Peptides against a protein of PDB entry 3EFO. Designs and how they scored, part 21

Target 1, 262 residues: chain A of PDB entry 3EFO
Amino acid sequence: SQLADLYKSCETDALINFFAKSAFKAVLHQPLKVIREILVNQTAHMLACYRKNCASPSAASQLILPDSMKVLPVYMNCLLKNCVLLSRPEISTDERAYQRQLVMTMGVADSQLFFYPQLLPIHTLDVKSTMLPAAVRCSESRLSEEGIFLLANGLHMFLWLGVSSPPELIQGIFNVPSFAHINTDMTLLPEVGNPYSQQLRMIMGIIQQKRPYSMKLTIVKQREQPEMVFRQFLVEDKGLYGGSSYVDFLCCVHKEICQLLN

## One batch from the design tools (peptide)

Design b1_p14_1_s3 (made by RFdiffusion4, then SolubleMPNN; from b1_p14_1, 6 letters changed)
Fold by OpenDDE base, seed 1:
Structure b1_p14_1_s3 (fold): chain B 262 residues (1-262), chain A 14 residues (1-14)
Amino acid sequence: as target 1 above (262 residues)
Amino acid sequence: KEVLQFGDLTVLIE
């Protein structure tokens, strides 16, 4: 009963912040491989304990998550895929040091957004609504060639445009007639002045509010080279430097839980 | 309770 209450009250975002800072501190005196193993083990142990002591009876083939920790695996995978915890030669020491210092100073809200970006389908904007569009999962599978998406992680902001994005929206946002005319070297949206443009700017402003850093805007066209940078922030997909997809990580965690309990 | 399917893996959220 006490344990069940503990899981119900669990704040996953705070837990991830703790794990991130602990891991990023540990990189100074422990091998990266060991740190990654510890993180996976901690995840598996927490969930194994839940399954053993709190979870409803279920088939062994199912992965059981308490509602309070339903996003723990995805955040943990994002942490594991962060450059600070990767021993790849393609990642510079400077980049590791930079991101390490950033995260070490982040609060819970900042680290949450940093590890799992907000991805908004702005092509569905209702100019008469004050509500933000519902965020979608950070995966390529959620993008559409006909869509326009805004991604933000507290440090960077991307405006992704599908190759078949509506010309009327392109005109509304950029004041150009077509996708081909969009200048991706721009870091600011033009002041077009129509309701859609104003709404988009408002959304961007809301996202920027209470963030410690001013997010630079990068405009990304689908199928152009800079899109590769954008895709790195689709954190549920397979990572560029050997990181697992969210699905693969879930399978890994499930397997380890089974090993712990059987 | 919510049931999600990820490939061959079934995830139960309760």
Scores: peptide ipSAE 0.634, ipTM 0.969, DockQ to the pose 0.850
Fold by OpenDDE base, seed 3:
Structure b1_p14_1_s3 (fold): chain B 262 residues (1-262), chain A 14 residues (1-14)
Amino acid sequence: as target 1 above (262 residues)
Amino acid sequence: KEVLQFGDLTVLIE
C-alpha cells in the first residue's frame, strides 16, 4: 500500500530534525509541557498508524517498529530530554536560548549527531587499520572500566578513561605512566608521536571534519566529578533532570499506542 | 525481522 511505502521510505533523521525545529519554534508560544505531550503523541500516533495499517500481526505486548523508524524512539527521547524542552530552574534561559538557536540552524546530519552522540571505543583501535571503530550505544552499559571512549556530539568532544584503562594506552595517548597521572585540565592531547596517538588524532580529525563548530576536547576520568557532565551525553540512560531512559520511553510509547488502538 | 527485549517489553523491528 501507499502507506506502507511511506513508512519504508521514511528518513528518521530528517523527521527528527523537523520535530526538533518545530518543537523549538513552538516554545515561543506554547508551554513546554504541551510541547512534550505533542511530541510523544505524534510519535505514538505514527507508530499506532503503522501497527494498524502496515504491521504484521503480533501480540499486543510487543512494540512494532518499521525498520526505517527503528531509531525514531531513541532520537525522540533525546529531543524530549533536551534542555530547551525542560522546565527545570537549574537550566538558565540563556542556555536554552543558545541551544535553541543552534538546533534551529542545524542540518539533518548535524542535528542527528547533536541529539545522539557518537561514542567510539578507541581502546579497541587497530593501528594497522584505516577503519574507524564502530560506535556503541550511548549508555553506561556500553562503557568498561578497562576502556577508553571518545564521545562527540558536534559541539563537544570527550575522552573518557576507565579507571582500569590499559597503562600502555595511557602512555601512548598522554605520555604518562598511569591513570592517576592524567591531567584532566588539558584540552589538547599531547604530541606523543606513536602510532596509537597518531591514529587517535586521525579519528578525532575525521570526527571534526565538516562540523561547523570546533569541538573542544574534555578529558574525563571515570568516577571523578567531571564524569557527571559526560554522563549527560549517554542519552539512552536516565537524565539528570528526570528524563526517561530509552527503555522507559519505549514503554511509554508502547502504552500510548495501546491506548490509541484499544 | 529483528526482535529486541527490554525488560518486559518486546520490540519487533520489521
Scores: peptide ipSAE 0.634, ipTM 0.969, DockQ to the pose 0.895
Fold by OpenDDE base, seed 4:
Structure b1_p14_1_s3 (fold): chain B 262 residues (1-262), chain A 14 residues (1-14)
Amino acid sequence: as target 1 above (262 residues)
Amino acid sequence: KEVLQFGDLTVLIE
């Protein structure tokens, strides 16, 4: 059907970009609560339409997503949890204004990365491989105390180190004996020169490549205070300021879809 | 088709 074809051809990343810019424009003249409700409603409405007209028969207890929109909910939740759409005193006006302006000028690819960061398991690097490690979901559940992860959203870059991260990797990256010796005040990795260090630097370079902004590197140790900032970018988790987890959002969307169809 | 389970919620991706 024509509608089925529409869903197949849907460019979710472009749609998210549109919703983001529309919402961020709307904050100037509409209450945040209304904007958030509209976004949720739009999400549910699109998916309800799919279920009604295109989806295969399935139990009402299941949420059905077309493949083209499989990431729509997670991105939408990220959008909803963005500081621009949150009225929290913990978020400075300057930060909100800054991010709003940034997103308003972002292309589709930029906004995609911005709302859902890349989280790369650096501890799994093969120094002989030219391939980037496969990104993992942005959730605490995907982190490991034994791991080292690089997170990037086009604006910020974080190198997260587990408390039990391998000393050999720490030595390779920082040229220090142990986790405790890592200086988190550094914004640049030292020029160690070994293959692992070079590989990491290459990866960082690739991530930075063709991004409109230079990403500042923040080194984060697990269980230290700066980790709180890092955790804000684990967008599938429950937000620090009241935002829903991805799972909770899915449930919310599912409920609204059911309401629309009943 | 891909099936994902999130707690009690089942997500079907077509």
Scores: peptide ipSAE 0.632, ipTM 0.968, DockQ to the pose 0.887
Fold by OpenDDE base, seed 2:
Structure b1_p14_1_s3 (fold): chain B 262 residues (1-262), chain A 14 residues (1-14)
Amino acid sequence: as target 1 above (262 residues)
Amino acid sequence: KEVLQFGDLTVLIE
């Protein structure tokens, strides 16, 4: 059917970009609550329509996503959790304005990365490989105390270090003997010159390539204060200011779809 | 088709 073809051809990243810009424009003249509701409703309606008209038969307890929209919910949740759309007094007007303007000028690829960061397990790097490590889901559950992770969203870059990060990697990256010796005030990695350091720097360079903004590097030690900021970018987790986890959002969308179809 | 489990919610991707 034409409708089925439409869903198959859907470019979710473009859709998210559109929704983001539309929502961020709407904040100027509509209540945030209304905007959030609209976004959720739109998501639910699109998916409800798919379920009704295109989806294969399945149990009502299942959420069905067309492949083209498999990441729609997660990105939508990220959008909903953006400070621009949150009604929190802790968020300054300036911050809202800043984030709003950033997104309003972002292309599809930029917004995709912005809303859902890359989280790379750096501790798994193969110095002989030219490929980037496979990204993991942006959730605390994917971190490990023994791991080192690089997070990038096009604006910020974080190097997160677990408390039990391998000393050899610490030495390789920072040229210090232990986790405790890492200076988190640095915004640049030292040029240690070993293969691992070089590989990491190369990866960081690749990530930075073709991005409109130079990403500031923040070194984050697990269990230290700056980690709180880092965790805000673990977008699949519950947000600091009440934003839903990805799982919770999926459930929410599912329930709304069910309501629409019942 | 891909089936994912998120808590009590099953997600079907097709």
Scores: peptide ipSAE 0.634, ipTM 0.968, DockQ to the pose 0.882

Design b1_p14_1_s4 (made by RFdiffusion4, then SolubleMPNN; from b1_p14_1, 5 letters changed)
Fold by OpenDDE base, seed 1:
Structure b1_p14_1_s4 (fold): chain B 262 residues (1-262), chain A 14 residues (1-14)
Amino acid sequence: as target 1 above (262 residues)
Amino acid sequence: MRVETFGDLTVLYE
C-alpha cells in the first residue's frame, strides 16, 4: 500500500530534526507541558497508524515498530529529556537559550548525534583494523568496569575509564602505570606513539570530522565526581531531572497507542 | 523480524 511505502521510506533522523526544531520554536508561545504532550501524542499517532494499517497481526500487549522508525522512540525520548523542554528550576535560562539556539541551527546529522551520542568501546580496538568499533547503546548497562569508552555528541567528547581498566591500555593511552595515575584535568591525550594510541587518536579524528564545533575532551574516571556529568549522556537511562528511561518511554508510548486503537 | 523484551513489554521490529 501507499501508506506502507511511506513508512518504509521514512527517515527518522530527519523527522526528529523537524520535531526538535518545531518544539523548540513552540516553547516561545506554548507551555512546556503542552509541547511534551504533543510530541508524545504525535509519536503515538504515527505508530498507531502503522499498527492499524501496515503492521502484521500481533498481540495488543506488544509494541510494533517499523524498521524505518525503530529509533523514533529513543530519539523522541532524548528530545523530551532535553533541557529546553524541561521546566526544572535547576536548569538556567541561559542554558535553555543556548541549547535551543544550537539545535535550531543544526542539520539532520548534527541533531542526530546531539540527541543520541556515539558510545564506543575503545578497549576492544583492533590495531590491525581501520574500522571504527561498533557503537553500543547509551546506557550504563553497556559499560564495563574493565572497559574504556569514548562518548561523543558533537559538542563534547568523554573518555570514560572503568576502575578495572586494563593497565596495558592505560599505559598505551596515557603513558602512566595505572588507573590511579591518570590525570583527569587534561583535555588532550598525550602522543604516546604506540599503535593503540595512534588508532584512538584516529578514531577521535574521524568523530571530529565535519563537526561544526571542536569537541572538548573530558577524561572521566569511574566512581569519581565528574562521572556524574558523563552519565547524563547515557540517554537511554533515567534522566537526572525527571526524564524517563527509554524503557519507560516505550511503555508510555505503547499505552497511548493502545488507547488510540481501543 | 527482531524481537526485544523490556520487562513486561515486548517490542517487535518489522
Scores: peptide ipSAE 0.597, ipTM 0.955, DockQ to the pose 0.873
Fold by OpenDDE base, seed 2:
Structure b1_p14_1_s4 (fold): chain B 262 residues (1-262), chain A 14 residues (1-14)
Amino acid sequence: as target 1 above (262 residues)
Amino acid sequence: MRVETFGDLTVLYE
């Protein structure tokens, strides 16, 4: 059907960009609560329409997503959790204005990365491979105390180190003997010169390529204070300022869809 | 078709 074809050809990244800019424009004239409700409703309506007209028969308890929109909910949740759309006194007006303007000028690819960061397990690097490691979901559940992860959202870059990260890798990256010796005040990795260090630097370079802004590197040690900032970029988890987890948002959307169809 | 389960919610990708 024509409608089915429409969903098959849907470009979710472009849609997210559109919704983001639309919402961020609306904040100037509409209450945040209304904007958030509109975004949720739009998401639910699109998916409800799919379920009604295009989806395969399934139990009402199941949420059905067309493949083209498989990441729509997670990105929408990230959008909803952005500081621009949150009414929290902890968020400064300047920060809201800054991020608003950033997104308003972002292209589709930039906004995609901005809302859902790339989280790479660096500890799994193959120094002989030219390929980036496969990204993992942005959730604490995907981190490991023995792991080292690189997170990038186009504006910030974090190197997160588990408390039990391999000493060999720590030495390879930082040229220090242990986790405790890592200086988190540094914004640049030392040029150690070993294959692992070189590979990591290459990966960081690739991530930085074609990004409009130079990403500042922040070294984050697990269980230290700066980790709290890092965790805010684990967008699938519950937000610090009341944002829903991805799972919670899925449930919310599902409920809304059911209400629309029943 | 891919299936993911989140608690009591099952998500179907098609």
Scores: peptide ipSAE 0.595, ipTM 0.954, DockQ to the pose 0.873
Fold by OpenDDE base, seed 4:
Structure b1_p14_1_s4 (fold): chain B 262 residues (1-262), chain A 14 residues (1-14)
Amino acid sequence: as target 1 above (262 residues)
Amino acid sequence: MRVETFGDLTVLYE
């Protein structure tokens, strides 16, 4: 059907960019609550339309997503959880204004990365390969105390180290004997010169490539205070300032779809 | 078709 074809050709990243800019423009004239409701409604309506007109028959208890929009909910949730759309006093006005202006000028690719960061398991690097490791979902559940992860959203870059990170990797990256010796005040990795260090630096370079902003590196140790900042970028988890987890948002969207169709 | 389950919620990807 014509409608089915439209969904198949849907570019979700472009939609998110559009919704983001529309919402961030609207914050100047509309209450945040209204804006958030509109975004949820738009998401639900789009998916309800699919369910009604295009989707295969399925139980009402199931949420059906067209493959082209499989990431729509997660990105939409990330948008909803962005500080620009939150009125929490913990978020400074300057930060809201800054991020608003940034997103208003972002292209599709930039906004995609901004709302949903890349989280890369650096501890799995193959020093003989130039390929980036496969990104994992931005959730604490995907972290490992034995792992080292690089997170980037186009503006910030974090190197997260588990408390049980392999000493050999720590030595390779930081040229120190143990986790405890890592200096988290550094914003640059040391020039160690070994293959692993060089590979990591290369990966960081690739991530930085073609990004309009230089991402400052923050080194984060698990269970230290700065980890809380890092965790805010685990966008699929429940937000610190009242944002829903991805799962919660899916449930919310599903319920709204059901309400629209019944 | 891919299926993911989150508790009582099942998500179908078509």
Scores: peptide ipSAE 0.597, ipTM 0.955, DockQ to the pose 0.896
Fold by OpenDDE base, seed 3:
Parts: sequence; C-alpha cells; structure tokens
Structure b1_p14_1_s4 (fold): chain B 262 residues (1-262), chain A 14 residues (1-14)
Amino acid sequence: as target 1 above (262 residues)
Amino acid sequence: MRVETFGDLTVLYE
C-alpha cells in the first residue's frame, strides 16, 4: 500500500529536524505546553496510523515501530527534553534563544548529532586498529566505572572518566599517575605522544571534522560535581528537570496510541 | 522481526 511504502521510506532524522524547527519556530507564538502536546500527539498519531493500517497483527500491549522509525521515539523524547521547549526557570532566556537559533540553522546531520550525542567507549580502543569504537547508547547504564568515554553532540565534547579507569590509560592520555591527578580544568589534552594518545586525538579530530562549531573539550571525573552536567547529555536517561527517560517516553507513546485506537 | 522488552512494555520493530 501507499502508506506502507511511505513508512518504509521515512527518514526519521529528517523528520526530527523538521519537528525541531517547527516546534522552535512555534515557541515564538505558542505556549510551550501546547507545543509539547502537539509533538507528542503527532508522534502518537503517526504510530497509531501505522499500527492501524500497516503493522502486522500483534497484541495491543506491544508498541510497534516500523524499522525506518525505530529511533523516532528516542529522538522525539530528546527534542521534548530540549531546553528550548522547557519552562523551567533554571534555564535562562539567553540559553533558550541561543539553542533555538542553533537548531534553526542546523542541517539534518547536525541536528541528529545535537539531539542524540555520540558516546564512544574509548577505553576499548585498539591502537593497532584504524576503526573507531562503536558508539553506545546515551545512558548511564552503558557507562562503566572502569571505562573512559568520549561524548560529543556537535557543540560540546566531554571526556568522561570512571573512578576506576585504568591507570595506564590515564597515564597515556594525561601523563599523570592516577585518576586523582587528572586536572579537570584543562580544555585540551596534553601532547603525550604515545600511540593511545595519538589515536584518541585522531578520533577527536574525526568527530570534530565537518562540524560547524569547534567543540570545547570538558574533562569529567565520575562522582564529581561537573559530572551532573555531563549526565544531561545521557539523553536516554531521566532528565534533571523532569524530562522522561526513553523507556518512560515509550510507555507514554504507547498509552497514547492505545487511546487513539481503542 | 526484533523485539525489545522494557519492563511490561514490549516494543516490536518491523
């Protein structure tokens, strides 16, 4: 059917870009609550339509996603949790305006990265390989106290270090003996010159490549106060300002779909 | 067909 073909051809990243820009434009003339409701409603309606007209028969207790839209919910949740769409007083007007303008000018690729960061387990790097480590889901559940992770969203870059991160890697990256010796005030990695350091720098360079903005590096130690800022970029988790986790959002969407169809 | 379970919610990917 035509609908089935439409869903198969859906480009979720482009759709999210569209939703983001539409919502951020609407912020100028409509209450944030209304905008958020519209976004959820649109998401639910699209998926309800799929369930009704295209999906294979399945139990009502299941949420059915076409493969082309498998990441729609997570991106939509990220959009809904963006500061531009939040009414929290902790978020300054300037910050909202800044991010709004940024997104309004972003292409599909840029907005994709912006809403869902890359999180790379760099502690697993093979210095003999030219392959980049596979990104993991942006959730604290994917972090490890023994790990070192690089996060980037096109605007910011974070190097997160677990409290039990390998001393040899710390030495390789920072040229210091231990986790405790790492200076988190630095915004540039030292030129250590060993293969691991060079590879990490290369990876950072690749991530920075073709991005319109230079990403400042922030070093984050696990369990230190600045980690809270980093955690806000773990977009699948529950947000600091009451934003839903990915799972919670899935449940919300499922409920809405059921209400539409039943 | 991939299935993912989150608590009492099951997500089906088609």
Scores: peptide ipSAE 0.595, ipTM 0.955, DockQ to the pose 0.894

Design b1_p14_2 (made by RFdiffusion4)
Fold by OpenDDE base, seed 3:
Structure b1_p14_2 (fold): chain B 262 residues (1-262), chain A 14 residues (1-14)
Amino acid sequence: as target 1 above (262 residues)
Amino acid sequence: SFEETIEEVEEALE
């Protein structure tokens, strides 16, 4: 059908860009609560419309998403959890204004990365391969105490180190003997010169490519206080300042869809 | 429809 074709042709990253800019524009003259309600409601309506008009009849308990919009709820939840749409005293007006302006100028690719960061398990790097490691989902459940992960959202870059990260990798990256010796105040990796270090630097370079802003590197040790900042970028988890986990959001959206269709 | 939804979003957020 015409409608089905429309849904199949939709680009989720373009949609999130649209919703983000629309919402962030609306912040100037609409209450945040209203904006959030609109976004949730419209998300449910879009998906309900798809199910009604494009999907084959199925059980009401089943959430059906077209391939092109399978990640829409993920992105929408990320948008809803953005500081611009949150009314928390812990978030400065300046920070909200800054992020608002940034997003208002972002292209589709930039906003996609901004709302859903890349999280790379760099401890799995094959120094003989030129391929980047496959990104994992932005959730604490995907981290491991034995792992080292690189996170980037186009504005910030984090190197997260598990408490049990391999000493050989620590040595390779930082030229120190153990996790305890890593200086988290550094914003640049040392030039150690070994293959692993070089490959990591290459990956960081690739991530930085074509981004309008230079991403500052933050070294984060697991279980240290600065890790809390890092966790804010694990967007599928429950937010520090509120906001649902992805799973909870899906349940919410599904409930709304069911209400619309039944 | 999807188009109507988009329009509604735009109108609601204007």
Scores: peptide ipSAE 0.042, ipTM 0.581, DockQ to the pose 0.031
Fold by OpenDDE base, seed 2:
Structure b1_p14_2 (fold): chain B 262 residues (1-262), chain A 14 residues (1-14)
Amino acid sequence: as target 1 above (262 residues)
Amino acid sequence: SFEETIEEVEEALE
């Protein structure tokens, strides 16, 4: 059907950009609660419409998403968890205003990365490969105490180190003998000059390419205070300020869809 | 992958 084709051609990244800008514009005239409700409802309606009109009959328990929109709920949840849409006193007005302004000017690619960061397992790097490691889901469950991960959202770059990160990698990246010796106040990686260091720097460079803003590097040690900031970018997890996990959000959306189809 | 996560969630909804 024409509708099916339309949904297949739908670009989730464009949609999230649209919804983000629309929502952030609406913040000026509508209560945050209403905006959030609208976003959830819109998500549910779109998916329900697809299911009704494009999907084969299936059990109501199944969440059928078109391929092009499979990630829509993920991004939508990220949007809903953004500080601009959260009414928390812990979030300064300035921060909200700043992020609002940023998103309002972001292109589709930028907003995609902004809402769902790229999380790369650096500890798995093949120094002989020029390819970026495959990104993992932005959840604590995907981290490893033995791992080193690079997170980037177009504005910030974090290098997260597990408490049991390989000393060899630590030495390779920081030229220090152990995790304890890593200085987290550094905003730049040292030029150690070994293949691993060079590869990491290359990856960081690639990530920085074509981004309008220079991403500040923050080195984060697991279980140290700055990790809390890092965890805020694990967008699939439950948010610090009351945002739902992706799973919880998806359950919510699913319920709404069922209600619409019933 | 996102697909895997969706599957996991679908299983959980079940």
Scores: peptide ipSAE 0.018, ipTM 0.548, DockQ to the pose 0.183; fails the geometry check
Fold by OpenDDE base, seed 4:
Structure b1_p14_2 (fold): chain B 262 residues (1-262), chain A 14 residues (1-14)
Amino acid sequence: as target 1 above (262 residues)
Amino acid sequence: SFEETIEEVEEALE
């Protein structure tokens, strides 16, 4: 159908950019609660429209999402969980203002990365390959105590190290013998010069490439205090300062869709 | 792909 084709051609990243800017503009003159409700309703309406007009009848327990919009809910949830829309007292006014201003000027690609970070399993790097590792879902469930992960959202870069990270990788990256010896105060990786270190730097360079802002590197050890900051970027999880997990949000959206279709 | 998440949600809704 014509509508189905429209949904298939829909670019979720563009929609998120639009919704983000619209919402972030609206915060100046509308209550946050209203803005959040609008975003949820818009999401539900879009998906309900698809289901009604483009999808075959299905059981109530089934979520029918077009391929082009499958990621819409997750991005929308990320938007809803942004500090600008949460406006929690735990987040400074300056930070909210800063992020609002940033997003208002972001292009589609920038906003996409901003709301849903890249999380890369660095411990899986092939030193003989120049290819980036496949990103994993931004959830704690995707982390491993034995792993090393690089997270980037266009503004911040984190190198997360599991408590059981391989000593050989630690040596390769930091030139120290163990996890305990890693200095988390550093914002730059040492020039170790081995292939693994070079590969990691290359990856970091690729991530930084064509990004409008220089991302400062933060090294995070699992189970240390700074990990809490890192976890805030695991956007599919329940937010520390509010906001639902992606699963919970999707359930919410599904309920709204069902209501619209009744 | 978010199919796994969708499946998880569907299971939760049953």
Scores: peptide ipSAE 0.202, ipTM 0.839, DockQ to the pose 0.148; fails the geometry check
Fold by OpenDDE base, seed 1:
Structure b1_p14_2 (fold): chain B 262 residues (1-262), chain A 14 residues (1-14)
Amino acid sequence: as target 1 above (262 residues)
Amino acid sequence: SFEETIEEVEEALE
């Protein structure tokens, strides 16, 4: 159907960019609660429309998402969890204003990365491959104490190290013998010169080259204080300032869809 | 308004 074709042609990243800018403009004139409700409602309406007009009959308990829009809820939840749309006293007015202005000037690609970071398992790097490792979902459940992960959102870059990170990788990246010896105050990786180090640097370079802003590198050790900042970028998890996990958000949207269709 | 913008999007998707 024509509608089905429309949904298939929809670019979720463009929609999120549009919704973000629209919402961030609206915060100047409308209550945050209203804006949030509209965004949730809009998400449900869009998906309900698809289900009604494009999807085959299914059980009411099943959430059906078109392929092109499968990631819409997760991005929408990320938008809803952005500090600009949160009414928390812990978030300064200046921070809200700054974030709002940033997003208002972002292109589609920039906003996509901003709302949903890339989380790369660096410990799985194939030194012989020129390909970037496949990104994992931005959740703590995808981390490993034995792993090393690179997170980037276009503004910040984090290198997260599990407490049980392989010593050989630590040596390869930092030229130190163990996890305990890693200096987290550094903002640049040393040029160790081995293939693994070079590949990591290449990956970081590729990520940086596509972004208009220079990303500051923060090295984060698991279970240390700075990890709390890093965890804020695990956007599928429950937010620090009251934002829902992705799973919880999906449940909410699903309920609303059911209400619209019944 | 934001609501109007959202409505336009909804209409386009119907």
Scores: peptide ipSAE 0.039, ipTM 0.566, DockQ to the pose 0.031

